# Peptides against a protein of PDB entry 6IDX, part 189

Target 1, 380 residues: chain A of PDB entry 6IDX
Amino acid sequence: KELAKLSADVTFATEFINMDGIIVLTRLVESGTKLLSHYSEMLAFTLTAFLELMDHGIVSWDMVSITFIKQIAGYVSQPMVDVSILQRSLAILESMVLNSQSLYQKIAEEITVGQLISHLQVSNQEIQTYAIALINALFLKAPEDKRQDMANAFAQKHLRSIILNHVIRGNRPIKTEMAHQLYVLQVLTFNLLEERMMTKMDPNDQAQRDIIFELRRIAFDAESDPSNAPGSGTEKRKAMYTKDYKMLGFTNHINPAMDFTQTPPGMLALDNMLYLAKVHQDTYIRIVLENSSREDKHECPFGRSAIELTKMLCEILQVGELPNEGRNDYHPMFFTHDRAFEELFGICIQLLNKTWKEMRATAEDFNKVMQVVREQITRA

## One batch from the design tools (peptide; made by RFdiffusion4, then SolubleMPNN)

Design b2_p20_3_s4 (from b2_p20_3, 15 letters changed)
Fold by OpenDDE base, seed 5:
Structure b2_p20_3_s4 (fold): chain B 380 residues (1-380), chain A 20 residues (1-20)
Amino acid sequence: as target 1 above (380 residues)
Amino acid sequence: DKTVEGQLKRLKEFNKKTLS
């Protein structure tokens, strides 16, 4: 206990480390000797002293043995561990993952996100915080392939549900530390959009062109009386499609694929449009048809608006940026939906369309409307 | 229309309530 307190002092820590004191602490953990009187209390203070000593940055985290890692991971994965040991073990594992890629690999073999989710279903917010912190660390340090797999896994849906129900909707105020970890998790989740945000459309890819054609079909063929069979001529069909793409508000109404060659937002904008058209079809059709029937130059160009809104949302959410240690702002809405970004897009595109109408905007006012919408989103 | 403003306002209130 006194060692744990003294270990916070850098002068004491330096001298203790110079005496190989940290090695003695690691060996106490490695031994796993439950036979000592007051083992749990002794272990809790040992782990505290170890953390405080390591936080000075004097000793590399790579100094720890595989046996030590397995013991610490064991305290997190095994049932009926003392709360004080569990908390410190989570913190140690987080620090290990953050400070060493080699330790990350070893820890990722010993623990699962599923095991960490169990530590969110407790009344202790400190344990919940360190459990999310460790999940965040594992997610941050994971290779891109594994990170995407982790995000798509049922475990992430369950994680979001557990966070929503046991943390966010809990009967206790969210502390700053927890708010930070929720922010970090949100940022890391949105960073998975970076690939799509930076993916250019290939104008020669027929499958991607078929998505744009599907947007046209959903908007215009859903209300078309089946009696208007598209007339015979291939040229009339091309001219009809060009008109439809103009009514959809694409900048390049001859070849809408060209609007998705700019990165950001690349294909992510097309993903959002398709999601809106499939999941919120009535909203999509309404937005498109309200603007397609106008002859007053007050048409809101849906295609252009959707692209620029997607880009704006990526900028607001800082997609592709690392979490900032000073930020604690998170949106509970992002824990309510699997497709939270696309749902946010669906809300914001309606806001944009409304704002456009209220401002009586023309195409020349486009940037002004976008600025007003940005302010509305960022103040929300 | 009232739904979008209401959603953003609810989001803001929810965020404020969660951070307080």
Scores: peptide ipSAE 0.006, ipTM 0.367, DockQ to the pose 0.026
Fold by OpenDDE base, seed 4:
Parts: structure tokens; C-alpha cells; sequence
Structure b2_p20_3_s4 (fold): chain B 380 residues (1-380), chain A 20 residues (1-20)
């Protein structure tokens, strides 16, 4: 207990480390010998002292043995561990993951996100915070291939539901530390969009062009009697598609694929449009047709608007940026839906369309509308 | 209220309730 307190002092820590004191502490954990009276209390203070000593950055985290890692991981994965030991073990694992890629690899083999989810279902907010912190650390340090797997685990209705029900909707005020961890989790989740945000459309990729064609089909052919499918010649069909792409509000109505070559938002904008068109088809069709039938120059260009809105949302959500330690602003809505970004897009595109109408905007007012919409979203 | 404003308001209220 006294050692744990003194270990916060850098002078003491330096001297204690120079005396191989930290090695003694690690060996106590490694031994796993429950033979001592008050072993749990002793272990809790040992782990506290270890953390405080390591926080000075005097000793590399890579000094720890695989046996030590397994013991600490065991305290997190085993049932009926003392809460004080569990808390410190989660914190140690977090620090290990954050400070060493080699330790991350070892820890990722010993523990699963599923095991950590069990610690979110407890009434102890400190345990919940450290469990999320460790999940975040694992997510942050995961290689890109494993990061997608973790994202899929986050996309699991289960983790989001647990966070939502046991953390966010808990009858307890969210402490700053928990709010920070929720912010971090949100940022890391949205950073998965970075790849698509930075993916340029290939105008020669037929599959990508077929998505644009599908957007046209959903907007204009869904209510069209199949008898009016213009079976007329290839030229009339090309001219018709150019008109349709103009009505869809693409900047390049001759080759809409060119609108998706700008990164950001690249293909992410097309993903959002397709999601809106398939999942919220009525909303999509309404937005497109309300503007495509106008001849008053007050048409809201859907395609251009969707692209610029996607870009704006990426900027607002800081997609591709690392979490900032000073921030704790998270949006609980993002924990309510599997495709929260696309749903947010669907809400915001309707807001944009409404704002465009209210402002009686023309194409020249586009940037002004976008600025107003930005302010509306950021104040929300 | 299925309006965009109603959705944003619900989001704000939800965020406020969650942060309170």
C-alpha cells in the first residue's frame, strides 16, 4: 500500500527501479501463489505500484514476460476475480497495448473483445471505463485487417446495445473519463470510413458505374410502367441517361463517375447515396423527383449535394483523425444503429433539401446553403 | 415527429439526457 503510493513519485520510482524493484513486483504476479494471507489485497497494491512505476516511462513495457501477460489477462478473463484486481488488470492491459505493438499481439491472442464486453454489463463504472478503454486500445493498435474484424464486432448489435443500455442509458451520470472513451470509440469507428472516403471512383469500372445506373433506375424507373421502357435506339437512350443524370443533380451529368473521383469523399458518397436509395427509397425518390420536376432554377442538385454533404460530415466527424485526449464529445445516436453514418447522411440530406427550399436557393447559392447546413448540423 | 427537425431534436434530447 505504501509502495503503491510512493510509486507515484518519480524520485522514489527511479530509485526503486534501479534496485530492480519492478522486477520483484512482476515476479510476484508471475508466481500466482495464493498462499499468502490477504493475497488479493497484496496483489491489488502490487498492480497499483506496477502501474505507477511504469507511468514514469523509465522502463519499457516490453520488459514484461509472457507469463506476466498471461496472469494479467487471466485476471480479466477469469470469473470471480476481485474488482480491484480486475480494474488494475484492465488498466495494465490497456497500457501494454498502447505502449507496445509486440505486447498488443500477445494480448490479442489471450483476450477477446467478447470477454471485455462482459465487463461492460457490470454496475461498476470504473470497470466499464477501463473495459472500453482496453477495447479502444485494441482497436487503435490492431492492424488494418484485424481492425475491420473488430469493427464488425462493434457493428455487432450486441456491443452497441450493451454500451447503449449499460453505459449510455445507465442511471448514472457519465464521468469525463467514460465520455472520453465513448468519444474515442466513436472516432475509431468512423475512421473505418476513411478507406472509402479516400477511394476514388474508377470511371472505367463497370460495377461502380452500375451503382450510378441503379440510382437512376430507382429514381426514375421504379414507378415507370415497364411498357414505357424506351426500347428506342442507343442514341436516344444515351441522351435520356444524360438527362436523368442532370435531373439527379450530378455536376458531370455526361459522366457522373467523374464526380466521385474527388477524395474526400470519393466512393463514400456513392455508398451513402446507394444506402439512401435502397433503405430509404421513398425519401430518396421524393428528394430526387421534387427537384427533377422543377423548372424554376431552384432545383437542389441531389448528386452534388450528397457528395458535398458526405465530405462535410466527414469533416465534422473528423474521419481519419486520431482521437484527441482532450475531447469527450460523443453522439449517442451513433451507438443506436449499425449504419449510423449512412443514417446521419439520410437525415442531413433531408435537412439540406429543406434548407435549400427555405432559402429559395439556386445553384449559385450552393455554398451558402452548405454553410447554413453545416451550422445546423454542428449545433445539433 | 418524423421531420428532420424532430429527429435532430430527439437526437439533441437524447444526447442531453445521456450527458446529464
Amino acid sequence: as target 1 above (380 residues)
Amino acid sequence: DKTVEGQLKRLKEFNKKTLS
Scores: peptide ipSAE 0.007, ipTM 0.368, DockQ to the pose 0.024
Fold by OpenDDE base, seed 2:
Structure b2_p20_3_s4 (fold): chain B 380 residues (1-380), chain A 20 residues (1-20)
Amino acid sequence: as target 1 above (380 residues)
Amino acid sequence: DKTVEGQLKRLKEFNKKTLS
């Protein structure tokens, strides 16, 4: 106990480390010797002193043995561990993962996200916070293949459900530390959109062009019997499609694929548009048709608006950026829906369309509308 | 409310309901 207090002092820490004191602490953990009176209390203070000593950055985290890692991971993986030991073990594992890629690899073999989810179901917010912090650390340090696996629908749905029910909807105020970890988890999850945000459309890729064609079909051909697609000459079809792409509000009416060659938001904008068209078809059709039927120059260009909105949402959500330590703001919607970004897009595109109407905007007002919409989204 | 303000209010209410 006294050692744990003194370990916060850098002068004491330096001398204690110079005397190989930290090695003695690691050996106490490695031994697992439960024969001592008050073992749990002693171990809790040993782990506290170890963490405080390591936080001075004097000793590399790579100095720890595999036996030490296994003992600490054991305290997290076993269901009947003292809460004080569990809390410190989670914090130590987080620090190990954040500070050493070698330790990350070893820890990722010893613990699962499923085991960490069990620690979210407790009433102790400190345990929950360190469990999410360790999940975030594992997610941040994971290679891309494992990061995608951690982000798979099952792991995410279960994790988000548990966070929603036991943390967000818990009978206690969310502390700043927990709010920060929820923010971090949100940022790390939305960073998975970066690949699509930076993917340029290939105007020559027929499969990608077929998605744009599907957007047209959903908007304009939903009532047309596919049998009556007139075999009318290739030129009439091209001219018809150019008109439809103009009504959809694309900038390039001849080849809308060119509108998705700019990154950001690249293909992510097309993904959002397709999601809206398939999942919220009535909303999509309404937005398109309400604007396509206007001859008063107050039409809101859907295609252009969807692209610029996707870009703006990526900027607001800081897609591709590392989490900021000073931030603790998160969107509860993220924990309620598997496709939260696309759902947010669907809400915001409706907001944009309404703001456009209320402002009686024309194409010249486009940037002003986008600024107003940005302020509305950031204040919500 | 079909206004922009009404949409923002619904979004805030949704967030509040999600947190409660």
Scores: peptide ipSAE 0.006, ipTM 0.361, DockQ to the pose 0.021
Fold by OpenDDE base, seed 1:
Structure b2_p20_3_s4 (fold): chain B 380 residues (1-380), chain A 20 residues (1-20)
Amino acid sequence: as target 1 above (380 residues)
Amino acid sequence: DKTVEGQLKRLKEFNKKTLS
């Protein structure tokens, strides 16, 4: 206990480290010897002293042995460990992952996100916070090829459901530290959209063009069987499609694919439009048809609005940016749905369409409407 | 890089507060 307290002092820490004191602490953990009286209390103070000593940055995290890592990971993976040891073990693993890529690799072999999920089901918000912090650290430090796997693990209904039910809807107020970790997890999840956000549409890709055609079909041919492949379209059919693409509110109604060549939001806007059209078909059809029947120049251009809204949402959610320490703003809705970004888009596009009508906007007011919508989204 | 270093610093401060 006294060592743990003194280890917070840089002068003491320097002297103790110079005497190889930190090596002695690591060896105590490595031994795993439960034979000592008050073992749990002694171990908790040993782990505290180790963390405080390492926090001075005098010793590299790479100095720790694989045996030490395995013991610490063992305290996190075993069900019957004292809360005091578990808390400190989670904090040590988080610090190891954040400070060393080599330690990340070793820790990622010893622990799974599934094991960390069990620590979210407890009533102790501090344990929950450290468990999410370690998940966030593992996600942040994951190689690019493994980030999608971590994302898929997060997109697992189980993790989001547990966070929602045991953390967000828990009987305790969310502390600032937990709110920050939820924010970090949200940012790291949305950064997976960066690839799609930066993917330009290829106007010559037939599969991508077929998606745009499917948007037209859903809006205007709702009763017609999809079996009539557009390939045999006479010039009259092409002219009809140009009219339909104008009614859909594309900027380039001759070749709507050109509207998706700008990055951001690139293909992510098309993904959102397709999701809305398939999952919320009635809402999509209503928005399109309400504007396609107007001759009063008060039509809301859906295609243009969807693209600019997707870009705006990426900016608001800071897609492609690293989590900021100062922020604690998380959206509970992102834990309620597997396709939370697309659902947010679906809510916001309805808000945009409503705001456009309320303002009696024309195409010249487009930027003003987008500004008002931005303010509405950021205040919600 | 600066944002990650920042986040690391706050996590350390939180760890200190929670371990005290």
Scores: peptide ipSAE 0.022, ipTM 0.468, DockQ to the pose 0.760; fails the geometry check

Design b2_p20_4_s1 (from b2_p20_4, 14 letters changed)
Fold by OpenDDE base, seed 1:
Structure b2_p20_4_s1 (fold): chain B 380 residues (1-380), chain A 20 residues (1-20)
Amino acid sequence: as target 1 above (380 residues)
Amino acid sequence: MEKRFEKRKRLMERAAKEAA
């Protein structure tokens, strides 16, 4: 107990470390010997002292043994662990993951996100906060190839549901620390969109062009079987497509692929349009057809609007930006759906279309409409 | 505790910068 208190002092920490004191603490954890009266209390103070000592940055985290890591991970994975030990163990694992890639690799083998989800289903917000912090650390330190897999995992869907129900909609006010961890998780999740946001469409890629054809088909050929591959369209078919792309509101109605060569938002805008067209087909068709039938110059250009809205949403959500220590703003909506960005796009494109009508806008008013929509989105 | 959370926030931000 006194050691844990004194370990917060840098002078004491320096002397204790010079005496190999950290090694003694690590060996106490490694031994796992439950033979002592008040073992749980002693262990909790040992873990506190260890963490306070390591927080001085005098000793590398890589000094810890694999046995130590396994013991700490064991305290997090076991169902009947003292709350005081669990809290400190989560904090130690988080610190290990953040400070060392080698420790990340070892911890990622010993612990799963599924095990951490159980610590979110408790009334103790401190445990919940440390559990999310460890998830965030694991997510951040994961190799890029594994980040998408982690995000797409059933565990991530379940994680969002549990966070929504047990943290966000919980019976307790969210503390600043929890709000920050939710913000970090949101930032790390949105950074998965960065690749698509920075991917330029290749106008020569047939598969990407076929997506634009599919958008046209869904809007105008709703009864047509998708198996009717657009064969080598006669000049009349090309002229028909140019008209359709104009009605879809693409800036380049001759070659809509060119509208997706600008990054941001690149291919992410096309992904959003395709998601809207497939998942919310009635909404998509309504928006497109309502504007395609207008001859009064008050048509809202869907294609242009969708691209600029996607870019705006990326700016508002700060896609590709690093987590900032000073921020704690998170959007509960992003925990309600697996495809929350695309769903947000679907809500915002309807808002844009409504706002365009209410303003009686023309193409010259485009930027003014976008500013009004930005204000509406940022106030919600 | 509060000081510890603030230290870890800075550590997360640093780790994010190193991972970028």
Scores: peptide ipSAE 0.278, ipTM 0.875, DockQ to the pose 0.859; fails the geometry check
Fold by OpenDDE base, seed 5:
Structure b2_p20_4_s1 (fold): chain B 380 residues (1-380), chain A 20 residues (1-20)
Amino acid sequence: as target 1 above (380 residues)
Amino acid sequence: MEKRFEKRKRLMERAAKEAA
């Protein structure tokens, strides 16, 4: 107890470390010997002292043994561990992951995100905070392939649901520490969109062109009487598609693929459009047809609007930016759905369409509408 | 505890810069 208190002092820490004091603490953990009277209390103070000592940055985290890592990971994976030990073990694992790629690799073999999710289903916000902090550390230090797997896995879906239900919608106010960890998790999640945001459409990629054609099909062929089969002429067919792409509100009516060559938002805009068209088909068709039937120059160009809105959302959400220590702002909405970005896009495109109508906008007012929509989104 | 939280925030930010 006194050692744990004194370990916060840099002078004491320096002297204690010079006396191999950290080695003694690590050996106590490594022994795993539960036979001592008051073992749990002693271990909790040992872990506190260890962490306070290591927090001076005098000793490298790489000094810890694999046995030590396994013991600490064991305290996190075991269901009946003292809360005080669990809290300190989560904090130690977080620090190990953040300080060393080698330790990350070892820890990632010993623990799963699924095990950490169990520590979110508790009433103790400190445990929840340390569990999310460790998840964030693992997510940040993961290779790109593993980050995508973490994002797509059932574990991530479950993680978002558990965070929403047990943390955000909990009966307790969110502390600053938790708010920061939720912010970090949000940033790391949004950074997975960066690849698509920076991916240019290849106009020669047939699969990508087929997506644009599918957007046309969903908008126009779903309501068309089968009797108006487009006549057999290749030129008439091209001219018809150019008209349809104009009605969809693409800037390049001849080759809509060119609208997706600008990065940001690149292919991410097309992903959002396709998601809207498939998942919210009625909303998509309504937005497109309401504007395609207008001959009054007050049509809202869906394609252009979707691209610029996607870009705007990326700017508002700071996609590709690193977590900042000074920020604690998180959006609860991003924990409500697995495809939360695409759902936000679907809400915001409806808001844009509404705002366009309310302003009686023309194509010349496009930037003004986008500015008003930005203000509306940032105030919500 | 508060000092430790601020230290971990800085560590996370550093680790983020190193991972980019």
Scores: peptide ipSAE 0.268, ipTM 0.870, DockQ to the pose 0.862; fails the geometry check
Fold by OpenDDE base, seed 3:
Structure b2_p20_4_s1 (fold): chain B 380 residues (1-380), chain A 20 residues (1-20)
Amino acid sequence: as target 1 above (380 residues)
Amino acid sequence: MEKRFEKRKRLMERAAKEAA
């Protein structure tokens, strides 16, 4: 107890470290010897002293043994661990992951996100905060391939649901510390969109062109059996498609693929459009047909609007930004759905279409409409 | 506890900058 208090002092810490005091503390943890009177209290103070000493940055985290890592991971993965030990163990693992890629690899083998989810289902917000902090550390330090796998995993779907139900919709006010960890998790989640946001469409990629063609098909041919397209000449078909791409509101009616060569938002805009067309087909068809039937110059160009809205949403959500220590603003909506960005896009494109009508906008008013929509989204 | 949290925030931000 006294050691844990004194370990916060830099002078004491320096002297204690010079006397190999950290090595003694690590060996106490490694021994796992439950035979001591007041073992749990002693262990909690040992872990506190260890954290305080390591926090001075005098000793490298890489000095810890595999046995120590396994013992700490054991305190997090075992049921019915003392709350004080669990809290300190989560904090130690977080610090290990953040300070060392080598320790990250070892910890990622010993602990799963699934095990950490159990610590989110408790009423103790401090434990919840440290559990999310460790998840965030693991997510940040994961290689890109594993990060995408973590994002696609059932663990993430379950994680967001647990966070929503037990943290965000909990009966307790969210403290600043928890709000920051939720912000960090949101930032790390949105950074998964950065690749698609920065991916240019290849106009020569047939698979990508087929997506644009599918958008056209869903909007205009949804009732027509694909088998009965009469064999009318290639030129009539090309002219017909140019008209359809104009009605879809693409800037380049001849080659809509060119509209997706600008980054940001690149392919992410096409992903959003395809999601809307497949998941919210009635909404998509309504928006497209409502504007395609207008000859009064008040048509809202869906394709252009979708691209610029996707870009604007990326700017508002700060896609590609690194977590900042001073930020604690998170959006609860992003924990409500797996495809929350695409769902937000679907809400915002309807808002844009409504705002366009209300303003009686023309193509010249496009930037003004986007500014009004930005203000509406940022106030919501 | 509060001092530790602020230190960990700074550590996370540093780790994010190193991972980018």
Scores: peptide ipSAE 0.267, ipTM 0.870, DockQ to the pose 0.842
Fold by OpenDDE base, seed 4:
Structure b2_p20_4_s1 (fold): chain B 380 residues (1-380), chain A 20 residues (1-20)
Amino acid sequence: as target 1 above (380 residues)
Amino acid sequence: MEKRFEKRKRLMERAAKEAA
């Protein structure tokens, strides 16, 4: 107990480390020997002292043995561990993951995000905080190929539901530390959009062009009586498609694929448009047709608006930015849905369309409308 | 890094007080 307190002092820590004291602490954990009276209490203080000593940055985290890692991971994976031991073990694992890529690899083999979810279902907010902190650490340190797996685990309705119901909507006020961890988790989740945001459309990729064609089909052919089969002439078809792409509000009416070559938002804008068209088809069709039938120059260009809105949302959400240690602002909405970004887009595109109408905007007012919409989104 | 350590320290201090 006294050692754990004193270990917070850098002078004491330096002297204790110089005496190989940290090695003694690690060996105590490695031994797993339950033969000592008050083992659990002693272990809790040992882990506290170890963590405080290591937090001075005097000793590399890579000094720990695989046996030590397995013991600590064991305290997190075992169902009947003392809360004090569990809390410190989560904090140690977080620190190991954050400070060493080699330790991350070893820990990622010993524990799963699924095992950490059980620690979110408890009433202890400190345990919940450290569990999320460890998830965040694992997510942050995951190689790019494994980040999507972490995201998929987070995208699981179960994990999000647990965070939403047991953490965000819990009976306790969210502490600043938990709010920070929720913010970090949100940022790490949004950063998965960065790849699509920075992916340029290839105008020659037929599969990508077929998505644009599908947007046209959903907007214009879904309600059309099959009797208006596009007339047999290839030239009439090209002219028809150019008209349709104009009605869809693309900037490049001849080749809409060119509108998605700008990064950001690249292909992410097309993903949002396709999601809206498939999941919220009535909303999509309404927005497109309301504006495509207007001859008064007050048409809201859907395609251009969707692209610029996607870009704006990426800017507002700071997609691709690293988590800031000073921030603790998180959006509960992002824990409510699997595709929360696309749902946010669907809400915001309706807001944009409404704002455009209210302002009686023309194409010349586009930037003014976008600025008003930005203010509306950032104040909500 | 320091802010993380400070946050962890505060959490460990609270946990040590609650266990006591």
Scores: peptide ipSAE 0.102, ipTM 0.658, DockQ to the pose 0.047

